# Designs tried in a protein design run: peptides against a protein of PDB entry 4Y8H. Part 39

Target 1, 196 residues: chain A of PDB entry 4Y8H
Amino acid sequence: TSIMAVTFKDGVILGADSRTTTGAYIANRVTDKLTRVHDKIWCCRSGSAADTQAIADIVQYHLELYTSQYGTPSTETAASVFKELCYENKDNLTAGIIVAGYDDKNKGEVYTIPLGGSVHKLPYAIAGSGSTFIYGYCDKNFRENMSKEETVDFIKHSLSQAIKWDGSSGGVIRMVVLTAAGVERLIFYPDEYEQL

## One batch from the design tools (peptide; made by RFdiffusion4, then SolubleMPNN)

Design b2_p16_4_s2 (from b2_p16_4, 7 letters changed)
Fold by OpenDDE base, seed 4:
Structure b2_p16_4_s2 (fold): chain B 196 residues (1-196), chain A 16 residues (1-16)
Amino acid sequence: as target 1 above (196 residues)
Amino acid sequence: AEVTYGDPSRLSFHGK
């Protein structure tokens, strides 16, 4: 898996590959690892599919309850819910989650929750088995307040490189763009990114 | 083996 979320001028973009494995077998080539937990709060999932799906479902439920009582939760609130679940159950979970969201007050925000259940707010985050191959690339190429197009290209190139080296990453590159304008899903196929 | 999204604690240079 190769996942990332990147804040930019107008909000935040989440990105992910789509390969799922069971042992050495590729179980699914077109998995959707970008999961909605609220209208403009999404997450990238790494680790156990079952664990991360369960966590995301619980968070989504809690945020729906929160919304009904108190209004739209902040991205930080969502990250806190993820953190509590991951930390309290860290001995029984294999989960690496990146939470990203947009609201008019805080704009785009990214919170990474690695194995163990710590939480870190960052301008951008990368995770998954493929991320190890692109830490250097991302650090050299990330810039604050990029345009949407620049950010899409940054994520596309980053994940393309991760996929080249990580046998557990592949398939399509999915993105979710969160801005004041709404939510936009993007998809890029191997023929589009392998040449990068 | 369980279904996984690339274990964040493991390197994949040798594959899974």
Scores: peptide ipSAE 0.241, ipTM 0.706, DockQ to the pose 0.284
Fold by OpenDDE base, seed 1:
Order: C-alpha cells, then sequence, then structure tokens
Structure b2_p16_4_s2 (fold): chain B 196 residues (1-196), chain A 16 residues (1-16)
C-alpha cells in the first residue's frame, strides 16, 4: 500500500493505490483505500482491511452523531476519534491511518495516525509499505500552498514511484480532492502513471 | 486469509 494526503492552497488531496494482498498473494481486486467519514473528512487506510474498515465505520458513526448534536465536526475532532480508537485498541489492531479534511476555518488539514495510535498533524503525510521508498522524493518536491494541479501531479508522481518499488502497491491511483467547492474523485491508470 | 493493504510490518511511523 502507498497512501498520502497533501494540503494545498485550496484544501487537501488524499491519494492511494488500490492493490490488496491476501496472505502471501496479491489479490486481483481494486480496493478503495480512501474512505469517507464525513462530507469533507476522509481517511487513507493501510494495514488490516478489516481493522481499518471497522475503525472507519465507528468514526463515521461518531461523526454523524456529533453532527446531529453539535454541527459539522472539525478535522481535528475526527482525528481525535481515530486516535482514541487506535490507541485504546493498539494491541489488537493493525492499522495505519491518515486523516484529512477541509473546513472553511482551518482549510485543508492532515493528521497521520501510525500503528501505536499516536497522532501527528502535518502539512502532508505518507504511509503504507510503499511510503518508505518516497520519503526523499516527497521531501524534495513538496511545497506549501501548491495549486490543485501541482498537488495532483505531486501525488501522482510520488505514488507512481512508490508503486515502482513496492510489490504490495499497484493498480490504479485514486485521489479525493476536498475544497470549498466540494468533493472530487480522480483516478489514474497504470498506462499513465507508469510513464512518469 | 486476512486481506491487507500493504505489508503491515512495513508501515511508516511518520507521515513526513
Amino acid sequence: as target 1 above (196 residues)
Amino acid sequence: AEVTYGDPSRLSFHGK
């Protein structure tokens, strides 16, 4: 898996590959590792599919309940719920989560939650087995307040590089763009990103 | 067998 989320001028973009593994095998399925927990709060999932899905489902429920009582939650609130679940269950979970969201006050925000259940707010985050191959690339190429197009290209190139080296990454590159204008889904196929 | 997203033993600790 190769996942990332990147804040930019107008909000935040989440990106993910789609490869899954089952035991020692690469599963021939296209999996959406970008999961909605609120209208403009999404997460990237790595690790156990079942564990991360369960966590995301619980968070989604909590945020729905929150919304009914208090209004739209902040991205920080969502990250806090993820943190609590991941930390309290860290002995029983294999979950790496990146939380990303947009709101008018805070704009785009990214929180990474690694296996231990800690939470870190960052201008961008990378995770998954493929991320180890692109720390240097991302550090060299990330810039604050990029345009949407620059950010899409940055994510596309980053994940493409991760996929080249990580056998557990591949398939399509999916992105979700969160801005004041709404939510946009993007998809890029191997024929395109392999040539980068 | 359990379905995984990536190698769980090789998940990054930091996002940057």
Scores: peptide ipSAE 0.267, ipTM 0.744, DockQ to the pose 0.762
Fold by OpenDDE base, seed 5:
Structure b2_p16_4_s2 (fold): chain B 196 residues (1-196), chain A 16 residues (1-16)
Amino acid sequence: as target 1 above (196 residues)
Amino acid sequence: AEVTYGDPSRLSFHGK
């Protein structure tokens, strides 16, 4: 898996590959690892498919309850719910999650929750087995307050490199763009990104 | 067998 989320001028973009595996076998070529937990709060999932799906479902429930009582939750609130679940169950879960969201007050925000259940707020985050191959590239190429197009390009190039080297990553590149204007889903196919 | 998103033994994070 190769996943990332990047804050930019107008919000935040999440990105992910789409390969899932069972041991040495590719189980699914076009999995969706970008999961909605609220209208403009999403997450990237790595590790156990079942574990991360269960966690995301619980978070979505909590945020729906929160919304009915208090209004739209912040991205920080969502990250706190993820953190609590991951930390309290760390001995029984294999989950690496990036939480990203947009709201008018805080704009785009990214929180990474690696194995163990710590939480880190960052301008951008990378995770998954493929992330080990792109630390250097991302560090050199990330800039604050990029345009949407620059950010899409940055994510596309980053994940392309991760997929190139990580046998557990592949398929299509999916993105979710979160801004004041709404939610946009993007998809890029191997014929395009393998040339980068 | 468990379906995984990546190799759990190589999970990592980075941000800036």
Scores: peptide ipSAE 0.253, ipTM 0.736, DockQ to the pose 0.924
Fold by OpenDDE base, seed 2:
Structure b2_p16_4_s2 (fold): chain B 196 residues (1-196), chain A 16 residues (1-16)
Amino acid sequence: as target 1 above (196 residues)
Amino acid sequence: AEVTYGDPSRLSFHGK
């Protein structure tokens, strides 16, 4: 898996490959690892498919209840719910999650929750088995307040490099763009990103 | 068998 989320001028973009594995076998080549937990709060999932899906379902339900009582939750609130679940169940879970969201007050925000259940707020985050291959590339190419197009290109190039080296990453590159204007889903196919 | 989205570790050198 190769996943990332990047804050930019107008919000945040999440990105992921789409390969699912069972041991050494590819189980699915077009998996969706970008999951909605609220209108403009999403997450990237790595680790156990079942574990991360269960966590995301619980968070989504919690945020729906929160909304009914207090209004739209912040991205920080969503990240805290993920953190509590991951930390409290760390002995029974295999999960690495990146939470990203947009609101008018805080704009785009990214929170990474690695194995163990800590939480870290960052301008951008990378995770998954493919992330180790792109630390250098991301550090050299990330900039604050990029345009949407610059950010899409940054994520596309980053994940392309991760997929190139990580046998557990591949398929399509999916993105979700979160801004004041709404939610946009993007997809890029191997014939395009392998040429980068 | 377990279905995985790679290794959840940020510092991983091997797929999972």
Scores: peptide ipSAE 0.233, ipTM 0.704, DockQ to the pose 0.346

Design b2_p16_4_s3 (from b2_p16_4, 6 letters changed)
Fold by OpenDDE base, seed 4:
Structure b2_p16_4_s3 (fold): chain B 196 residues (1-196), chain A 16 residues (1-16)
Amino acid sequence: as target 1 above (196 residues)
Amino acid sequence: AEQTLGDPANLSFHGK
């Protein structure tokens, strides 16, 4: 898995590859690792497919309840719910999650939640087995307040490099763009990103 | 058989 989320001028973009493995075998080529937990709050999932799906489902439920009672939750609130679940169950979970969201007050925000259940707010985050191959690239190429197009290209190039070297990453590159304008889903296929 | 999002042999602190 190779996942990332990047804040930019107008909001935040999440990105992910789509390969799922079972042991040494590729089980699914087109898994969607970008999961909605609220209208403009999404997450990237790594680790156990079952664990991360369960966590995301619970968070989505909690945020729905929150919304019905108090209105739209902040991204920080969502990250807090993820953190509580991951931390309290850390002995039984294999989950690495990046939470990203947009709202008018806070704009785009990214929170990373590694295995231990800690939470870290960052301008951008990368995770998954493929991320180890692109820390250097991302550090060198990330810039604050990029345009949408620059950010899409940054993510596409980053994940392309991760996929190149991580056998557990591959398939399509999916992105979700969260801005004041709404939610946009993007998809890029191997024929395109392998040439980068 | 469990499905893994990532390298099942390299599950590090960063959720790989």
Scores: peptide ipSAE 0.251, ipTM 0.718, DockQ to the pose 0.443
Fold by OpenDDE base, seed 5:
Structure b2_p16_4_s3 (fold): chain B 196 residues (1-196), chain A 16 residues (1-16)
Amino acid sequence: as target 1 above (196 residues)
Amino acid sequence: AEQTLGDPANLSFHGK
């Protein structure tokens, strides 16, 4: 898995590959590693598919309840719910989560939650088995307040490099763009990103 | 069998 989320001038973009493993078998499939927990709050998932899906479902329920009582939750609130679940169950979970969201007050925000259940707010985050191969590239090429197009390109190039070197990453690259204008889903196929 | 999102031997790395 190779996943990332990047803040930019108009909001935040999440990106992910689509490869999965079942036992010792690695498969290319259209797997959704970008999961909605609220209209403009999403997460990237790595680790156990079942564990991360369960966590995301619980968070989605809590945020729906929150919305009915108090209105739209902040991205920080969502990250806090993820953190509590991951930390309280850290001995029994295999889950790496990136939480990303947009709202008019805070704009785009990214929170990373590694295996231990800590939470870290960052301008961008990378995770998954493929991320180890692109720390240097991302550090060199990330800039704050990029345009949408620059950010899409940054994520596409980053994940392409991760997929190139990580045997457990591959398939399509999916992105979700969160801005004031709404939610946009993007998809890029190997014929395009392998040429980068 | 359980589905894994990532390398079964090295499941996750995180940037900080």
Scores: peptide ipSAE 0.240, ipTM 0.727, DockQ to the pose 0.688
Fold by OpenDDE base, seed 2:
Structure b2_p16_4_s3 (fold): chain B 196 residues (1-196), chain A 16 residues (1-16)
Amino acid sequence: as target 1 above (196 residues)
Amino acid sequence: AEQTLGDPANLSFHGK
């Protein structure tokens, strides 16, 4: 898995590969690792497919309940719910989560929740087995307040490099763009990103 | 069979 979320001038973009593994084998399955928990709050998932899906489902439910009582939750609130679930169940879960969201007050925000259930707010985050190969590239090329186009290119190039070196990453690159204008889904296929 | 999103051994947070 190679996943990342990047804040930019107008909001935040999440990105992920789609490869799934079963034991030591690569499964013939395209997995959506970008999961909606609220209109403009999404997450990137790594680790156990079942565990991370269950966590995301629970968070989505809590945020729906929160909305009915208090209005639209902040990204920080969503990250807090993820953190609580991951920390309290860390002995029974294998989950690495990146939470990203947009609201008019806080703009784009990114929170990373690694194994163990700590939470870290960052301008951008990378995770998954493929992330090991792109720490240097991302550190060199990330800039704050990039345009949408620049951010899409940054994520596309980063994940392309991760996929190139990580046998557990591949398939399509999916992105979700969260801004004041709404939610946009993007998809890029191997015939394009392998050439980068 | 269990499905995994990446290698669990490489999910810890660290910086490079």
Scores: peptide ipSAE 0.245, ipTM 0.713, DockQ to the pose 0.600
Fold by OpenDDE base, seed 1:
Structure b2_p16_4_s3 (fold): chain B 196 residues (1-196), chain A 16 residues (1-16)
Amino acid sequence: as target 1 above (196 residues)
Amino acid sequence: AEQTLGDPANLSFHGK
């Protein structure tokens, strides 16, 4: 898995590969590792497919309940719910999660929740088995307040590099763009990103 | 078998 979320001028973009493994084997299933927990709050998932899906489902429920009672939750609130679930169940979970969201007050925000259930707010975050290969690239090429197009290119190039080196990453590159204008899904196929 | 999002051998504190 190679996942990342990047704040930019107008909001935040999440990105992920789609490869799924089953034990030691690469599965044919193309997995959506970008999961909605609220209209403009999404997460990137790494680790156990079942564990991370369960966590996301619980968070989604909590945020729906929150919305009905108090209005739209902040990204920080969502990250806090993820954090509590991951920390309290850390002995029984294999989950690495990046939470990203947009709201008019806070703009784009990214929170990374690694194994163990700590939470870290960052301008951008990378995770998954492929992330080890792109720390240097991301550090060199990330800039704050990039345009949408610059950010898409940054994520595309980053994940492309991760996929080149990580056998557990591959398939399509999916992105979700969260801005004041709404939610946009993007998809890029190997024929395109392998040439980068 | 259980599906994994990533390589289990590369999972770490950093969420890999």
Scores: peptide ipSAE 0.239, ipTM 0.721, DockQ to the pose 0.490

Design b2_p16_4_s4 (from b2_p16_4, 6 letters changed)
Fold by OpenDDE base, seed 3:
Parts: sequence; C-alpha cells; structure tokens
Structure b2_p16_4_s4 (fold): chain B 196 residues (1-196), chain A 16 residues (1-16)
Amino acid sequence: as target 1 above (196 residues)
Amino acid sequence: AEQWYGDPSKLSFHGK
C-alpha cells in the first residue's frame, strides 16, 4: 500500500494505490483505500482491510452522531475519534490511517495515525509499505500552497514511484480532492502513471 | 483469507 494526503492552496487531496493482498498472494482486486467518514472528511487506509474498515465505519457512525448534535465536525475531531479507536485497540489492530478533511475555517488538514495510535498533524503525510521509498522524493518536491494541478501531479508522481518499488502497491491511483467546491474523485491507470 | 493493504512486515509505528 502507498497512501498519502497533501494539503494545498484550496484544500487537501488524498491519494492511494489499489492493490490488495490476500495471505501470501497479491490479489487481482482493485480496492478503494480512500474512505469517506464525513462529507469532506476522508481517510487513507493501510494494514488490515478488516481492521481499517471497522475503524472507518465506527468513525463514520460517531461523526454522524456528532453532526446531529453539534453540526459538522472538524477534521481534528475526526482525527481524535480515529486516535481513540486506534490507541485503545492498538494491541489488536494493524492499521495505519491518514485522516484528511476540509472545512472553511481550517481549510485542508492532514492527520496521520500510525500503528501505535498516535496522531500527528502535518502539511502532508505518507504511509503504507510503499511510503518508505518516497520519503526523499516527497521531501524534495512538496511545497506549501500548491495548486490543485500541481498537487495532483505531486501525488501521482509520488505514488508512481512507490508503486514502482513496492510489490505490495499497484493497480490504479485514486485521489479524492476536498475543497470548498466539493468532493472530486480522480483515477489514474498504470498506462499513464508508469510512464512518469 | 485476510485481505491486506500493503506489506505487514513493513508496517511500523510511523505507518510505514
């Protein structure tokens, strides 16, 4: 898995590969590792598919309840819910999650929640088995307040490199763009990103 | 048949 989320001028973009493994086998399955927990709060999932799905489902439920009582939750609130679940269950979970969201007050925000259940707010985050191959690239090429197009290209190039070197990453590159304008889903196929 | 996203051997505290 190679996942990332990047704040940019107008919000935040989440990105993920789509490869799924089953046991010792790389499955010919295209999975969606970008999961909605609220209208403009999404997460990237790595680790156990079941664990991360369960966490995301619980968070979604909590955020729905929150919304009914208090209005739209902040991205920080969502990250806090993820943190509580991941930390309290850290001995029984294998989950690496990046939470990203947009609201008019805070704009785009990214929170990374690694295996231990800590939470870190960052301008951008990368995770998954493929992330180890792109720390240098991302550090070199990330810039604050990029345009949407620049950010899409940054993520596409980053994940392309991760996929190139990580056998557990591959398939399509999915992105979710969160801005004031709404939610946009993007997809890029190997024929495009392998040539980068 | 557990589905997995990534290589579990590469997961770390830092989400690698």
Scores: peptide ipSAE 0.406, ipTM 0.769, DockQ to the pose 0.496
Fold by OpenDDE base, seed 5:
Structure b2_p16_4_s4 (fold): chain B 196 residues (1-196), chain A 16 residues (1-16)
Amino acid sequence: as target 1 above (196 residues)
Amino acid sequence: AEQWYGDPSKLSFHGK
């Protein structure tokens, strides 16, 4: 798995590959590792598919209750719910989560929640088995306040490199763009990103 | 068998 989320001038973009592993075998199933927990709050999932889905479902439920009582939750609130679940259950969960969201006050925000359930607010985050191969590339090429197009290209190139080296990453590259204008889903196929 | 996203032995994170 290779996942990342990147803040940019107008919001935040999440990105992920689509490969899954079942036991010792690479599955051909194309999965969506980008999961909605609120209109403009999403997460990237790595680790156990079942564990991360369960966590996301619980968070979505809590955010729905929050919305009904108080209005739209902040990305920080969502990250706090993720943290609580991941930290309190760290002995029984294998989950790496990146939370990303947009609101008019805070703009795009990214929170990474690695194994153990700590939470870190960052301008951008990478995770998954493929992230090991792109630390240097991302640190070199990330810039704050990029355009949408620059950010899409940055994520596409980063994940492409991760996929080249990580046998547990591959398939399509999915992105979710969160801005004031709304939510946009993007998809890129191997024929395009392998040439980068 | 349980489905995984990535190599469970290589779960990592990074960010600025």
Scores: peptide ipSAE 0.386, ipTM 0.783, DockQ to the pose 0.851
Fold by OpenDDE base, seed 1:
Structure b2_p16_4_s4 (fold): chain B 196 residues (1-196), chain A 16 residues (1-16)
Amino acid sequence: as target 1 above (196 residues)
Amino acid sequence: AEQWYGDPSKLSFHGK
């Protein structure tokens, strides 16, 4: 898995590969590792599919309840719910999660929640087995307040590099763009990103 | 069998 989320001028973009493994085998399944927990709050998932799906489902429920009582939650609130679940259950789950969201007050925000349930707010985050290969690339190429197009290219190139070296990453590159204008889904296929 | 996102052997406290 190679996942990342990047704040930019107009909001935040989440990105993920789609490869799934089953036991010792790479499954021929294109999975969506970008999961909605609220209208403009999403997460990237790595680790146990079942564990991360359960966590995301619980968070989604809590945020729906929150919305009914208090209005739209902030990204920080969502990250806090993730953190509490991941920390309190750290002995029984294997999950690495990046939370990203947009709101008019805070703009785009990214929170990474690695194994153990700590939470870290960052201008961008990378995770998954493929992330090891692109820390250097991302550090050199990330800039704050990039355009949408620059950010899409940054994520596409980053994940492409991760996929080249990580056998547990591959398939399509999916992105979710969160801005004031709404939510946009993007998809890029191997024929395109392998040439980068 | 359990579905997994990533390489289980590469998981770490840094989210891998």
Scores: peptide ipSAE 0.390, ipTM 0.766, DockQ to the pose 0.485; fails the geometry check
Fold by OpenDDE base, seed 2:
Structure b2_p16_4_s4 (fold): chain B 196 residues (1-196), chain A 16 residues (1-16)
Amino acid sequence: as target 1 above (196 residues)
Amino acid sequence: AEQWYGDPSKLSFHGK
């Protein structure tokens, strides 16, 4: 798995590869690892497919309940719910989560929740088995307040490099763009990103 | 069968 989320001028973009494995077998080539927990709050999932799905389902429920009582939750609130679940259940979970969201007050925000259940707010985050190969590239090429197009290209190039070296990453590159204008899903196929 | 997003043999602090 190779996942990332990147804040930019107008919001935040999440990105992920689409490979699911069971042992040495590729179980699914077109998995959707970008999961909605609220209208403009999404997450990237790595680790156990079942564990991360369960966590995301619970968070979605909590955010629906929160919304009914208090209005739209902040991205920080969503990250806190993820953190509590991951930390309290760390002995029974294998999950690496990146939470990203947009709201008018805070704009785009990214929170990474690695194994163990800590939470870290960052301008961008990368995770998954493929992320090891692109820490240097991302550090070198990320900059604050990029345009949408620059950010899409940054994520596309980053994940392309991760997929190139990580046998547990592959398939399509999915992205979700969160801005004031709404939610946009993007997809890029191997014939395109392998040539980068 | 157990399904993974990533390689379980390469687990790290970043959920790899």
Scores: peptide ipSAE 0.416, ipTM 0.771, DockQ to the pose 0.454

Design b2_p16_5_s1 (from b2_p16_5, 9 letters changed)
Fold by OpenDDE base, seed 1:
Structure b2_p16_5_s1 (fold): chain B 196 residues (1-196), chain A 16 residues (1-16)
Amino acid sequence: as target 1 above (196 residues)
Amino acid sequence: SVFEELRRAEREVAAA
């Protein structure tokens, strides 16, 4: 798995590969590495599919309850719910989660929640087995306040590099763009990104 | 960097 989320001028973009290896876990749904927990709050998931799916479902439920009582939650609130669930279950949980969202006040935000259930707010985050291959590339090429197009290209190139080296990553590259304008889904196929 | 701190943890997460 190779996943990432990147803040940019107009919001945030989440990206993921699509390769599925059922190996040692039981999935209760199709692999959903980019998962909605609220209209403009999404997450990237790596690790145990069943465990992270359960976490995402619980977060989505809590955010729905939150919305009914208090209005739209912030991305930070969503990240806090993820953090608590991951921390409280850290002894029995294999999970790497990136939370990303957009709202008018805070704009695009990214929170990474690695193994152990800590939480870190960052301009961008990468995770999954493929991420180890692209830390250097991402650090070198990331810039704050990129355009949508620049950010899409950055994510596409980054994940392409991860896929080249990580046998557990591959398939298509999926992205979700979160901005004031709404939610946009993108897909890029191997014939395109392998040439980068 | 923050990524250096997280590199080990991120690498240990199993692929889905």
Scores: peptide ipSAE 0.024, ipTM 0.470, DockQ to the pose 0.187
Fold by OpenDDE base, seed 5:
Structure b2_p16_5_s1 (fold): chain B 196 residues (1-196), chain A 16 residues (1-16)
Amino acid sequence: as target 1 above (196 residues)
Amino acid sequence: SVFEELRRAEREVAAA
């Protein structure tokens, strides 16, 4: 798995590969590791697909309840719910989750929740087995307040490199763009990103 | 950096 989320000028973009593996075999070439928990709050999931999906479902429920009582939750609130669930279940949970969202007040925000259930607010975050190969690349090439196009390219290049070296990553690159304008889904296929 | 300190943990999570 290779996942990341990047804040930019107009909001935030989440990105992920789509490969699912079991042992040494590729079980599924196309999976969705980008999960909606609110209109403009999404997460990237790594680790146990079942466990992280369960967490995301619980978060989604809590945010729906929150919305009914208080209005649209902040990304920080969503991250706090994720953090609490991951921390409370850390002994039985293998989950690495990146929470990303947009709202008019806070703009794009990214929170990473690694194994153990800590939470870190960052301008961008990477996770998954493929992330180990792109820490240096991302650190070198990330810039704050990039354009949408620059950010898409940054994520595409980053995940392409991760996929190149990580046997557990591959398939298509999916992105979700969160801005004031709404939610946009992007997809890039190997014949494109492998040439980068 | 924060990222560098999380590398092992992120790999372990992804492999699970």
Scores: peptide ipSAE 0.019, ipTM 0.499, DockQ to the pose 0.239
Fold by OpenDDE base, seed 3:
Formats: sequence, C-alpha cells, structure tokens
Structure b2_p16_5_s1 (fold): chain B 196 residues (1-196), chain A 16 residues (1-16)
Amino acid sequence: as target 1 above (196 residues)
Amino acid sequence: SVFEELRRAEREVAAA
C-alpha cells in the first residue's frame, strides 16, 4: 500500500494505490483505500483492510451523530476520533491511517495516525509499505501552497515511484480532491503513471 | 523529527 495526503493552496488531496494483498499474494488489483467519513473529511487506509474499514465505519457514525447535534465537525475532531479508536485497539490493530479534510476555517488539513495510535498534524503525510521508498522524493519535491495541478502531479509522481519499488503497491492511482468547491475524484491508470 | 518517527512506524504496517 502507498497512501498520502497533501495540503495545497485550495485544500487537500488524498492519494492511494489500489493493490490489495493477502500475505504475499495479490488478491485484488483495484481496491479503494480512500474512504469518506464525512462530506469533506476522508481518510487513507493501510494495514488490515477489515479492521481499518471497521474503524472508518465507526468514525463515520460518530461524525454523523456529531453533525446532527453540533454541525459539521472539524478535521481535527475526526482525527481525534480515529486516534482514540486506533489507540484503544492498538494491540489488535494494524493500521496506518491518514485523515484529511477541508473546511472554510481551517482549509486543508492532514493528520497522520501511524501504528500505535498517535496523531500528528502535518502539511503532508505518506504511509503504507510503499512510503519508505519515497520519503526522499517527497521531501525534495513537496512545496506548500501548490496549485491543484501541481499537487496532483506531485502525488502522481510520488505514488508512481512507490509503486515502482513496492511489490505491495500497484493498480490504479486514485485521488480525492477536497476544496471549497466540493469533492472531486481522480483516477490514473498504470499505462499513464508508470511512464513518469 | 515527526517524519523520522513516522518512517519507522509506517514500515511496521502491513499492506492492505
């Protein structure tokens, strides 16, 4: 798995590969690792697909309750819920989750929740088995307040490199763009990104 | 740094 989320001028973009593995075997070429927990709060999931899906479902439920009572939750609130669930279940959970969201007050925000259930707010985050191959590239190429197009290219190139070297990553590259304008879903296929 | 800590943690997470 290779996942990342990147804040940019107008919001935040989440990106993920789509390869699913069971042990050392490729079980599914196309899996959506980008999961909605609120209209403009999404997460990238790595680790146990079943466990992280359960966590995301619980978070979504809590955020729905929150919304009905208090209005739209902040991305920080969502990250806090994720953090508590991941921490409380850390002994039985393999999860690397990146929470990303947009709201008018805070703009795009990224929170990473690595194994163990800590939480870190960052301008961008990478995770998954493929992330180890792209720390250098990302550090070199990330810039704050990029345009949408620059950010899409950054994520596409980053994940392309991760996929190149990580056998557990592959398939399509999916992105979700969160801005004031709404939610946009993007997809890039191997014949495009593998040539980068 | 935060990224140093994350790099170690992320390698411990299995691919989904």
Scores: peptide ipSAE 0.026, ipTM 0.486, DockQ to the pose 0.204
Fold by OpenDDE base, seed 2:
Structure b2_p16_5_s1 (fold): chain B 196 residues (1-196), chain A 16 residues (1-16)
Amino acid sequence: as target 1 above (196 residues)
Amino acid sequence: SVFEELRRAEREVAAA
């Protein structure tokens, strides 16, 4: 798995590969690791697909309940719910989650929740088995307040490099763009990103 | 470093 989320000038973009593997066996080439928990709050999931889906379902329900009582939750609130669930279940949960969202007040935000259930707010985050190969690349090439196009390219190049080296990553590159204008899904196929 | 810790943790999660 290779996942990441990147804040930029107009919001935030989440990105992920689509390969699912059990050991050395590729079970699925089209796994959607980008999961909606609210209109403009999404997450990237790595680890146990079943466990992280359960967590995301609980968070989504919690945020719906929150919305009915208090209005639209902040990205920080969503990250806090994820953090608590991951921490409370850490002995029975293998999960790495990146939470990203947009609102008019805070703009794009990214929170990473690694194994153990801590939470860290960052301008961008990477995770998954493929992330180990691109920490250097991302650190060198990330810039604050990039354009949408620059950010898409940054994520595409980053995940392409991760897939190049990580046997557990591959398939298509999916992205979700969160801005004031709304939500946009993007998809890029191997024939395109392998050339980078 | 924090990044080294994150890399290790994320790799372990993904490999599980």
Scores: peptide ipSAE 0.017, ipTM 0.485, DockQ to the pose 0.259

